# Peptides against a protein of PDB entry 2YKT: the designs that were tried, part 61

Target 1, 231 residues: chain A of PDB entry 2YKT
Amino acid sequence: SRSEEMHRLTENVYKTIMEQFNPSLRNFIAMGKNYEKALAGVTYAAKGYFDALVKMGELASESQGSKELGDVLFQMAEVHRQIQNQLEEMLKSFHNELLTQLEQKVELDSRYLSAALKKYQTEQRSKGDALDKCQAELKKLRKKSQGSKNPQKYSDKELQYIDAISNKQGELENYVSDGYKTALTEERRRFCFLVEKQCAVAKNSAAYHSKGKELLAQKLPLWQQACADPS

## One batch from the design tools (peptide)

Design b1_p26_2_s2 (made by RFdiffusion4, then SolubleMPNN; from b1_p26_2, 10 letters changed)
Fold by OpenDDE base, seed 5:
Structure b1_p26_2_s2 (fold): chain B 231 residues (1-231), chain A 26 residues (1-26)
Amino acid sequence: as target 1 above (231 residues)
Amino acid sequence: SEMEKLREESEEYMEELEEHEEEEEE
């Protein structure tokens, strides 16, 4: 029946969230933590590289003919430091605004969805059972009427059951339909939550990239001319 | 805006999860 199909669809939405979305979100969080760790590793490795660059700048500054190149090398390292500071701020946002919040909510969501599905199933079953009972009573009444010498005695009661069945059928269909809409809304909210949190991270990432571009655009022309200038 | 809508939907979802947690603790 239409109501049975819609009921299955509703349950499938909840199951999809619990069995597909939430596990995938947990994996996403895990991959995010791995990515964060790798970026922290990059930060550390970059520090070593640019510290070594500073050492080269010191040697240039101590030379008689390359002192100005020492300043260039120091500026390169300093620009990197400033870019790295922006990366660290981005990573803090990535951790606090995305990973931590997702991790906290994904565990709560499992319980929430289980309860929501159970509530829906209980009420759906209750309405279904009430409908089945009325249908059974009508069938019993019709059997009694068929065996009776006075079937007209049961006509009013038969009409009452028919009306009750029609009403209960309509209520069940509406409930299941609304349940399906609710389930789809629950799914949408979770995707919206993910998108919103990812947007916050994206804004901070954009700030990092913008700052890096600005600093490099400012200094790169100067650095490119350094070797062309007389000592 | 679409961004404001997404934020509102996210906040509503967050509140529902928190309310459910409180109900389970009672």
Scores: peptide ipSAE 0.027, ipTM 0.559, DockQ to the pose 0.830
Fold by OpenDDE base, seed 3:
Structure b1_p26_2_s2 (fold): chain B 231 residues (1-231), chain A 26 residues (1-26)
Amino acid sequence: as target 1 above (231 residues)
Amino acid sequence: SEMEKLREESEEYMEELEEHEEEEEE
């Protein structure tokens, strides 16, 4: 029936969230934590490299013929330091605005969705059982009427059961329809939350990339000219 | 009940999402 098919669809939405979406989201969070750790490692390794570059700048500054190149090497290291500071800000946002919030949500969602599905199933079954009972009583009444010498005695009661069955069928269909819409809304909310948190990360990532591009574009022409004329 | 707490947390979360959507539309 239409009601049975829509009930199956509703249960499948909840099952998809619980069995596919939530485990995939937990994996996404785990991969995010790994990515964060790797980027922190890159930042640390980069510090060692640019600290060594600063040391080369110090040696140039102490030289008789390369003193101005010391300032260039210091500027190169400083621009990198500023870029790394922007990366650290992006990583803080990535941790606090995406990973932490998704982790909190996915833990709450497992219990919430299980309870929501159970509530839906209980009420759906209750309405279905009430409908089945009315249908069974109508069938019994019709059998009694066919065996009776006075079938008109049961006509009013038959009409009452027909009306009750129609009403209960309508109520069940509406409940299952609303349940399906609710389940789809719950699924959409979870994807929307993921998209919104990822957008916040994307904005911070864009700021990091923009700052790096601006700093390098400003300084690179000056650095390229540093060796043109000996001073 | 545990279910009531989860419902309240979910409603608060929905309100926060709705407020954020309204702020982005303005």
Scores: peptide ipSAE 0.032, ipTM 0.563, DockQ to the pose 0.063; fails the geometry check
Fold by OpenDDE base, seed 4:
Structure b1_p26_2_s2 (fold): chain B 231 residues (1-231), chain A 26 residues (1-26)
Amino acid sequence: as target 1 above (231 residues)
Amino acid sequence: SEMEKLREESEEYMEELEEHEEEEEE
């Protein structure tokens, strides 16, 4: 029946979220944590490299013929520091605004969705059972009417059962239909949340890249000219 | 009920997240 098909679809949406979306989201979070860890490692390694560059700048500054190149090397290290600060800010946002929130949400939603599905199933079954009971009573009434010398006695009751069945059928169909819409909304909300949080990450990433590009574009011509100027 | 509690927790959590997103956009 239409109601049975819609019921199956509703259950499938909940199952898809629970069995496909949520596990995939947990994996996404895990991959995000790995990515964060790797970037933190890059940050640490870069610090050592640019600290060593500063040391080279100090040596240049102490020289008689290369003092100006010391300033260039310091500027190179400073630009890196500023770029790295932007990366660290991006990583903090990535952790706090994406990973942590998704982790909390997926844990809560797993329990919520299980309960929501169970509630839906219970109510759907209850309405179905009530409909079946009413149909069974109508069938019994019709059997009694056929065996009676006065069938007209049961006509009003028969009409009442027919109306009740129609109403219960409509209620069941509406409930299942609404259940399906609700389930789809729940699914969409989760995808939307992911998209929105990923947009925030993208904005932060863009800011990081923009800052790096800006700083390097400003300084690189100066650094390139430094070796051509003997003074 | 357990269901009502979970619903409330879910709604509150979503509201908090939405508010935070709005604050970031301002």
Scores: peptide ipSAE 0.021, ipTM 0.488, DockQ to the pose 0.046
Fold by OpenDDE base, seed 2:
Structure b1_p26_2_s2 (fold): chain B 231 residues (1-231), chain A 26 residues (1-26)
Amino acid sequence: as target 1 above (231 residues)
Amino acid sequence: SEMEKLREESEEYMEELEEHEEEEEE
């Protein structure tokens, strides 16, 4: 029936969230933590590299013929420091505003959705059983009427069961329909939350990239000319 | 009950989501 099919669809939505979405989200969080760790590693390695560059700048500054190149090397290291600071800010936001929040939400959600599905199933079954009972009673009444010498005795009761069945069927259909809409809304909200959090990450990432681009674009021409025009 | 607690926690979660959606639409 339409009601049975819609019930199946409703259950499938909840099952998809619990068995596909939530596990995939946990994996996404794990991959995010791995990415964060790798970026922290890059940060540490970069510090060592640019500290060594500063040392080369010191040597240039102490030289007789390359003093001006010392300033260039120091500027390169300073631009890196500024870019790195922006990266660290982005990583803090990535951790605190995305990963931690998603981890908390997915844990809460798993418990809630299981309970919500169970509640829906229980109520759906209750309404279905009540409908089936009325249908069975009508069938029994009709059999009794067919065997009776006075079928008219049962006519009013038959009409009452028909009306009750119609009402219960309508209630069941409405309940299942609303359940399906609710389930789809629950699914959509979870995807929207992910998209919104990822948008925040994208904004922070854009700020990091723009700052780096601006700083390098400003200084790179100067650095490229340093060897051609010794001061 | 445990179900009531979970519902309250979920409602708070959904309110937070709705507030965020409203902030993005503004």
Scores: peptide ipSAE 0.029, ipTM 0.516, DockQ to the pose 0.064

Design b1_p26_2_s3 (made by RFdiffusion4, then SolubleMPNN; from b1_p26_2, 16 letters changed)
Fold by OpenDDE base, seed 1:
Structure b1_p26_2_s3 (fold): chain B 231 residues (1-231), chain A 26 residues (1-26)
Amino acid sequence: as target 1 above (231 residues)
Amino acid sequence: SKLEELRKQSEEYMELLEKHLEEEKQ
């Protein structure tokens, strides 16, 4: 029946969230943590590299013929430091605004969805059982009427059961339909949450890239001329 | 506008979870 199919679809939405979405989200969080760790590693390695560059700048500053290049090397290292600071801010956002929040909600969500599904199933079953009962009673009544010398005696009661069945059928269909819409909304909210949090990360990432581009665009021409145009 | 709608939906989701958490404590 239509209601049975809709019921199946509703349950499948909840099950998909619990059995597919949430586990995938846990994996997403894990991969995010790995990504964060790798970026932290890059940051550490880069610091060592540019600290060594500063040392080269110090040597240039101490030389007789390359003093001006010392400033260039220091500027290169400083620009990197500024870019790195922006990266650290991005990573902080990535951790605090995405990963931590997602991690805190996954387990809670699992419990919530389980409860929500159970509630839906209980009510759906209750309505279904009530409908089945009315149908069974109508069937019994019709059997009695068929065996009676006065079938007209049962006509009013038959009409009452027919009306009750119609009403209960409609109620069940509406409930299941609403349940399906609710389930789809639950799913959508979760994706929206993920998208929204990822947008925040993207914003901070954009700031990082923009700052890097800006700083390098400003200084690179100067650095490129340093050897050709000694001052 | 689309982003604002997503934020709203995200907030609603968070509120729902918080409500459930509170109910579990009772």
Scores: peptide ipSAE 0.043, ipTM 0.598, DockQ to the pose 0.818
Fold by OpenDDE base, seed 4:
Structure b1_p26_2_s3 (fold): chain B 231 residues (1-231), chain A 26 residues (1-26)
Amino acid sequence: as target 1 above (231 residues)
Amino acid sequence: SKLEELRKQSEEYMELLEKHLEEEKQ
């Protein structure tokens, strides 16, 4: 029947979220944590490299013939520090505004979806059983009427069952239809949440890249000329 | 904007989850 088909579709949406979306989201979070860890590793390694560069700058500053190159090396290290600060801000946002929030929500959502599906199934079954009962009672009534010497005695009751069946059928169909729309909305909201959080990450990432580009573009011409004759 | 619409939908989803959590505590 139409109602049975819609019921199956509704259940499938919930099952897809629970069995496909949520596990995939957990994996996404795990991959995000791995990515964060790798970037933290890069940050640590970069610090060591540029600290060593600062040491070279100190040596240049202490020399008699390369003092001005010391300032250049210090500027290079300072630009790195500023770029690194932007990266750290991005990583903090990535962790706090995306990973942590997703991790909290995915676990909560598992419980919510289980309850929501169970509620839907219970109500759907209740309406279905009520319909089946009315149909069965009508069938029994008709059999009794056929064996009676006064069939007209049961006519009003028969009409009542027919009306009840019609109403219950309509209610079941509407309930299942609305349930399907609700389920699709639930799925869409979860994707929208993910997209919104990724947009926030993208904005923070853009700020990091922009600042780095700006700083390097400003200083690079100066650094490229540093090995010219001393002024 | 499209982003504002997405944020609104995200917020509605968040509110739904929070409501459920509160109901479980009762």
Scores: peptide ipSAE 0.056, ipTM 0.610, DockQ to the pose 0.822
Fold by OpenDDE base, seed 5:
Structure b1_p26_2_s3 (fold): chain B 231 residues (1-231), chain A 26 residues (1-26)
Amino acid sequence: as target 1 above (231 residues)
Amino acid sequence: SKLEELRKQSEEYMELLEKHLEEEKQ
């Protein structure tokens, strides 16, 4: 029936969130933590590289003919430091605004969804059972009427059951329909939550890239002319 | 904006979860 099919669809939405979305989200969080760790590794490795560059700058500064190139090398390292600071800020946001919040919510959500599904199932079953009971009573009444010498005696009661069945059927259908809409809304909220948090991270990432581009664009022309225009 | 709407929906989702948590404590 339509009601049964919609009931199945409703349950499937909850199950999809619980068995597909949430586990996938946990995996996403895990992959995010791995990515964060790798970026931290990049930060550390970059520090070593640019510290070594500073050392080369010191040597240049001590030379008789390359002193100005020492300043250039120092500036290159300094710009890197500033870019790295922006990266660290982005990483903090990545951790605090995405990973931590997602992790907290996904664990809580498992319990919520279980309860929500259980509540829906209980009420759906209750309405279904009530409908079945009325249908069974009508069937009994009709059997009794069929065997009766005066079937008209049961006509009013039969009409009452028919009306009750119709009403209960409508209530069940409406409940299941609303349940389906609710379930879809629950699913959408979770995707929206993910998108919103990812947007926040994207903004911070954009700031990192913008700052880096700005700093490099400012200094690169100077660095490119350093060898051509000795001081 | 669309982003503002998404944030609103996200907040509603959070509130729902928090409400449920509070109900579990009762």
Scores: peptide ipSAE 0.043, ipTM 0.596, DockQ to the pose 0.845
Fold by OpenDDE base, seed 3:
Order: structure tokens, then C-alpha cells, then sequence
Structure b1_p26_2_s3 (fold): chain B 231 residues (1-231), chain A 26 residues (1-26)
């Protein structure tokens, strides 16, 4: 029946969120934490590399013929430091505004959705059982009427059961339909939340890349000319 | 009920997050 089909669909939506979406989201959070850790590791390793570059700049500054190249090497290291500082700020936002919030939400949602599904199932079953009972009673009444010498005696009661069945069927269909809409809304809300949070991350990432591009674009032409000038 | 409490907590949490997201868009 239509109501049975919608009921199945409703349960499948909740099950999909609980068994597919939430575990996948937990994995996404875990992968995000790994990515954050790796980027932090890159930052640390890069510090060692550019500290060594500064040392080369110091040597150039101590030379008689390459002093200006010392300044260039120092500037290269400083620009890198500024870029890495921007990366660290982005990572803090990534952790606090995405990972932590998603982690809190997924734990809350697991408990909420379980309770919501259980409530829906209980009420759906209750309405279904009430409908089945009325149908069974109508069937019994019809059997009695067929065996009776006066079938008209049961006509009013038969009509009452028919009306009750119709009303209960309508109530069940409406309940299941509303349940399905609610479930779809819950699913959509979770995807939208993920998209919006990822948009915030993308914005922060864009700012990081823009700052890096700006700093390098300003300095790179100067650095490229440094060796051409016989100073 | 337990469900109502969980719903309220979820709604409050979502409202807070939505407010934050709106502030980031401005």
C-alpha cells in the first residue's frame, strides 16, 4: 500500500542518516584531524629549512661582495614566516569552526535520531494496529450478518466500522507522509550544515592563498633582479 | 520527555551555529 511504502521510505531515511551519513561524517572529521596534523608538521619542518636559509643570508651579509644578497635571503625567509603564520590561523579556524562543531553535532544527532525513529515507529505501529483491529471487527460483523436471518440488524454497525476504517486509514497516511517530510528535512539540514561549514573553511583558505600570493607577487620581481645588479 | 529534551538541545545548538554562520557571511 501507499502508506506501507512511505513508511519504508521514512525508516530508510533515518537508517541512512544513522548508518551511512553519521559514520561517514565521523570519518570525515578523522580525516580532517589527520590533515590538520600533517599541515602542522609541514609548518614545523619548513621552519627548519628557512632557518637554514637565514643562516645563508647571514654569511652573505658578512661577505664584501654579496651583502645585498643577504638582505634578499632574509626577505625570502620573512615572507615565508608570514605565509606560515597565515596558515596557522587558518588551521585554528579549521579546527574550532569545523572539526569541533561537527564532532559535537554528530554525537548529539546519534542519540536524537535514535529516539526520533523509535517514537515514529511506535506511533506508526499504534495507528496501524488500531486500523487492523477495526478491519478485523468489520470482517467478523459481516460473517455474523451472512449467517443471520435479519442482516439489516447489523447495517448501522457495519457503516460505523467502514467510516472508522476510512478515518483511521487517512490518519495513518497523513502521519506517515508527515513523518517522511520530516525525515527528509532532517537529512537535508545535515547536508546543508556541512556545506555551509565547508564554505567557511573555503573562505578562510582563499584568504590564506590570497595573502601568500600578494606577498610573493610584491617581492619576487625584486629578488629576481638581485643578481643582475652588479652592486 | 527524553526526545523533547534532545530536540531542544539540538535546536539550540543549531540556532547558535546558524547565527555564527550568518555573521561569517556578513
Amino acid sequence: as target 1 above (231 residues)
Amino acid sequence: SKLEELRKQSEEYMELLEKHLEEEKQ
Scores: peptide ipSAE 0.024, ipTM 0.519, DockQ to the pose 0.084

## One batch from the design tools (peptide)

Design b1_p27_1 (made by RFdiffusion4)
Fold by OpenDDE base, seed 5:
Structure b1_p27_1 (fold): chain B 231 residues (1-231), chain A 27 residues (1-27)
Amino acid sequence: as target 1 above (231 residues)
Amino acid sequence: AEEEELEAFEEELEEDEEEFLEELEEE
C-alpha cells in the first residue's frame, strides 16, 4: 500500500543516518584528528628548521662582510614564525569549532535517533493495528448481517465502521507522510551542520593563506636584492 | 540571510532534541 511504502522509506532514512552517515562522520572526525596531528608535526619540524636559520643569521651578524645578510635571515625566520602562528590559530579553530562539536553531536545522535525511530515505529504500529481492528470488525459484522433474518439491523453500524476505517486510514497515511518529512529534515540538518562547520574551517584556512601570502609578498623583493647590494 | 536562517533552524532543532531526550529519559 502507499502507507506501507512510505513507512519503509521513513525507516530507511533513519537507518541510513544511523548505519551510514554516523559511522562515516566518526571516520571523518578520526581523519580530521590525524590531519591535525600531522599539521602540528609540520609546525614542530618547521620550528627546528627556522631556529637553525636564526643561528645562521647570528653568524652573519658577527661577520665583517655579511652583517646585513644577518638581518635578512632574521626577517625570513620571523616571517615564518608569524605564518606558523596563523597556522596554530587555524588548528585551534579546527579542533574546537569542527572536531569537538562534531564529536559531541555524533555521540548524542545515536541515542536520539534510536529513540525517535522507536517512537515512530510504535505509533505507526498502533495506528495500523487500530485500522486492522476496525476492518476485522466490519468483516465480522457483514458476515452476521448475511446470516441474519433482519439485515437492516446492522446497516447503521456498518456505516459507522466504514467511516471509522476511512478516518483511520487517512490518519495513518498522514502520520507516515509527516514521519517521512521529519526523517528527511533530520537527515538534512546533519548535512547542513557539517557544511556550516566546514565553511568556518574554510574561512580560517583562507585567513591563514592570505596572511602568509601578504607577509611573503611584502618581504621577498627585499630579500632577493640583499646579495646584489653589498654594504 | 540564508546562513542566519540555517543557524536559527539548527538552534531550534537542538532545543527540540534536548526536550525530546529529556522526555524519553522520564519514560
Scores: peptide ipSAE 0.011, ipTM 0.352, DockQ to the pose 0.070; fails the geometry check
Fold by OpenDDE base, seed 1:
Parts: C-alpha cells; sequence; structure tokens
Structure b1_p27_1 (fold): chain B 231 residues (1-231), chain A 27 residues (1-27)
C-alpha cells in the first residue's frame, strides 16, 4: 500500500543515517584527527628547518661582507614563525570547532536516532494494528450478516466500522507522511551541521592562507633585491 | 528518558545552528 511504501522509505532514511552517515562521520572525524596530527608534524619539521635557517643568518651576520643577508634570513624565519602561529590557531579551531563538536554529536546521535526510530515504529505499528483489527471485525460482521435471517440488524455497525476504517487509514497515512518528513528533516539537519562546521574550518583556513600571502607579499620583494645589491 | 534525550539533542542542534547563523550575521 502507499502507507507501507512510505513507511519503508521512512525507516530507510533512519537506517541510512544510522548505518551510513554516522559511521562515515566517525571515519571523517578519524581522518580529521589524522590530518591534524600530520599538520602538527609539519609544524615540528618546519621548526627544525627554520631554526637551521636562523643559524645560517647568524653566520651571515658575523661575516664581513654578508651582514645584510643575515637580516634577510632572520626575516624569512620570522615570517615563517608568524605563518606558523596562524596555522596553530587554525588547528585549534579545527580541533575545537569541528572535530570535538562532531564527535560529541555523533556519539549522542546513536541513542537519539534509535529512540526516534523506535518511537516511530511503535506508533506506526499501533496504528496499523488498530486498522487491521477494525478491518478484521468488519469482515467478521459481514460474514455474520450474510448468515443471519435479519441482515439489517448489522447495517448500522457495518457503517460504523467502514467509517472507523476510513478514519484510521487516513490517520495512518498522515502519521507515516509526517514521519517521512521528520526523517528527511533529521537527515538534512545532520548534513547542514557538517556543512556549517566545515564552513568555519574553511574560514579559518582562508585566514591562515591570507596571512601567509600578506606577509610573504610584503617581504619577498625585499628579499629578492638583497642579493642584487652588493654590500 | 528517550523523549528527554530527544528534546535535549534537538535543543542542542538548534543552539548550534543559531550560534552559527549569528556568527555569520556579525561578519
Amino acid sequence: as target 1 above (231 residues)
Amino acid sequence: AEEEELEAFEEELEEDEEEFLEELEEE
């Protein structure tokens, strides 16, 4: 029936969230943590590289003919430090605004969705069983009426059951329809939450890239000229 | 208990959405 099909669709939405979305989200969080760890590793490795660059700057500063190049090398290391600080702020945001929040939501969601689905299933079954009972009673009444010497005695009850069946059918259809809309809303909300949190990450990432671009754009012409100008 | 958990989760999601929208409007 239309109601049964809609019921199946509703259950499938909940199942898709529980069995596909939430496991995929957990994997996404795990991959995010791995990405964060890798970026922290980049930070550590970069520190070693730019510390070595500072040593080269020190040597230049101690030289008789390359002192100004020492300042350039120090500026390069300092710009890196500023870019790195911006990366660390981005990583904090990435952890706190995306990973932690998604992890909290996905953990709570398993119980939430299970309860929501169970509530829906219980009420759907209750309405369905009530409808089936009325249909069965009508069928029994009709059999009794056909075997009776006075069928007219059952006519009013037959009409009452027909009306009750119609009403219960309508209620079931409406309930299942609303259940489907609710399930789709639940699914959409989860995707929206992910998109919103990812937008925050994108904003913070843009700030990191912008800061790096600005700092490098400001200094790079000076650094490029430093070797062309004899001491 | 299940209904309370549902309501609490819905409220938390709404709060997160509102906070996000407010942050976007301040920008």
Scores: peptide ipSAE 0.021, ipTM 0.411, DockQ to the pose 0.512; fails the geometry check
Fold by OpenDDE base, seed 3:
Structure b1_p27_1 (fold): chain B 231 residues (1-231), chain A 27 residues (1-27)
Amino acid sequence: as target 1 above (231 residues)
Amino acid sequence: AEEEELEAFEEELEEDEEEFLEELEEE
């Protein structure tokens, strides 16, 4: 029936969230933590590289003919330090605003969805059983009427059962329809939350990239000219 | 207890959605 199909669809939405979405979200969080750790590793490795660049700048500053190139090398290292500080700020936001919040939500969600699905199933079954009971009683009444010498005695009661079945069928269909809409809304809210938190991360990432672009665009022409200028 | 956890989770999701929509309208 239409109600049985819609009931199956409703249960499938809840099962898809519990069995596909939530495990995939846990994996997404794990991959995010790995990405954060790798970027922290890049930060550490970059510090060693630019500390070595500073050492080259010190040697240039101590030279008789390359002092101005020492200042250039120091500026290169300083711009890198500023870019790296922006990356660290972005990583803190990535951890606190995305990973931590998603981890908290996904941990609580399994219990929530299980309870919501159980509540829906219990009420759906109750309405279905009440409908089946009325249909069974109508069938018994019709059998009794067919065996009776006075079938008209049962006509009013037959009409009452037909009306009750129609009303209970309508109530069941509406309940299952609303249940399906609710389940789809629950799924949508979870995707929306993910999109919103990812948008915040994207804004922070854009700020990091913009700052890096600005600093490099300002200084790079000066650094490129430094070797062409006669000492 | 399960109903209270359900209500608290729904309220938190609604607050997060409203805050996000307000931020989008201000941009």
Scores: peptide ipSAE 0.014, ipTM 0.373, DockQ to the pose 0.659
Fold by OpenDDE base, seed 4:
Structure b1_p27_1 (fold): chain B 231 residues (1-231), chain A 27 residues (1-27)
Amino acid sequence: as target 1 above (231 residues)
Amino acid sequence: AEEEELEAFEEELEEDEEEFLEELEEE
């Protein structure tokens, strides 16, 4: 029946969230933590590289013929420090605004969805059982009427069961329809939340990239000319 | 410009969510 099909669809939405979405989200969070760790590793490695560049700048500053190149090397390291500060802000946002919030939500969601699905299933079954009972009683009544010498005795009761079946069928269809809408809303809300949190991360990432671009665009022409000027 | 585009996209997502909820209520 249409109601049975829609019931299956409703259950499938909840099952998809519980068995596909939430496990995938947990994996996404785990991959995010790995990515964060790798970026922290890049940060640390970059610090070592640019600290070594500062050391080269010190040597240039001590030289008789390359003193001005020492200042260039120091500027390169300082620009890196500023870019690195922006990266640290991005990583902080990535951790606090995405990973932590997703982790908190996915942990609570398993219990919530299980309860929501069980509530829906219980009420759907109750309405379905009530409908089936009325249909069974009507079938019994019709069999009794066909075997009776006075079928007219059962006419009023037959009409009453037909009306009750129609009403209960309508109630079941409406309940299952509302249940399906609710399930789809629950699914959409979870995807929307993920998208919103990724947008927040993207904003912070854009700020990091913009700051890096600005700083490098400002200084790079000066650095490129430094070797063209004879000391 | 990039921040404005992201803000506009967030607003669009909110509008799409509201429209989706309204469509679900009308059916």
Scores: peptide ipSAE 0.008, ipTM 0.289, DockQ to the pose 0.040; fails the geometry check

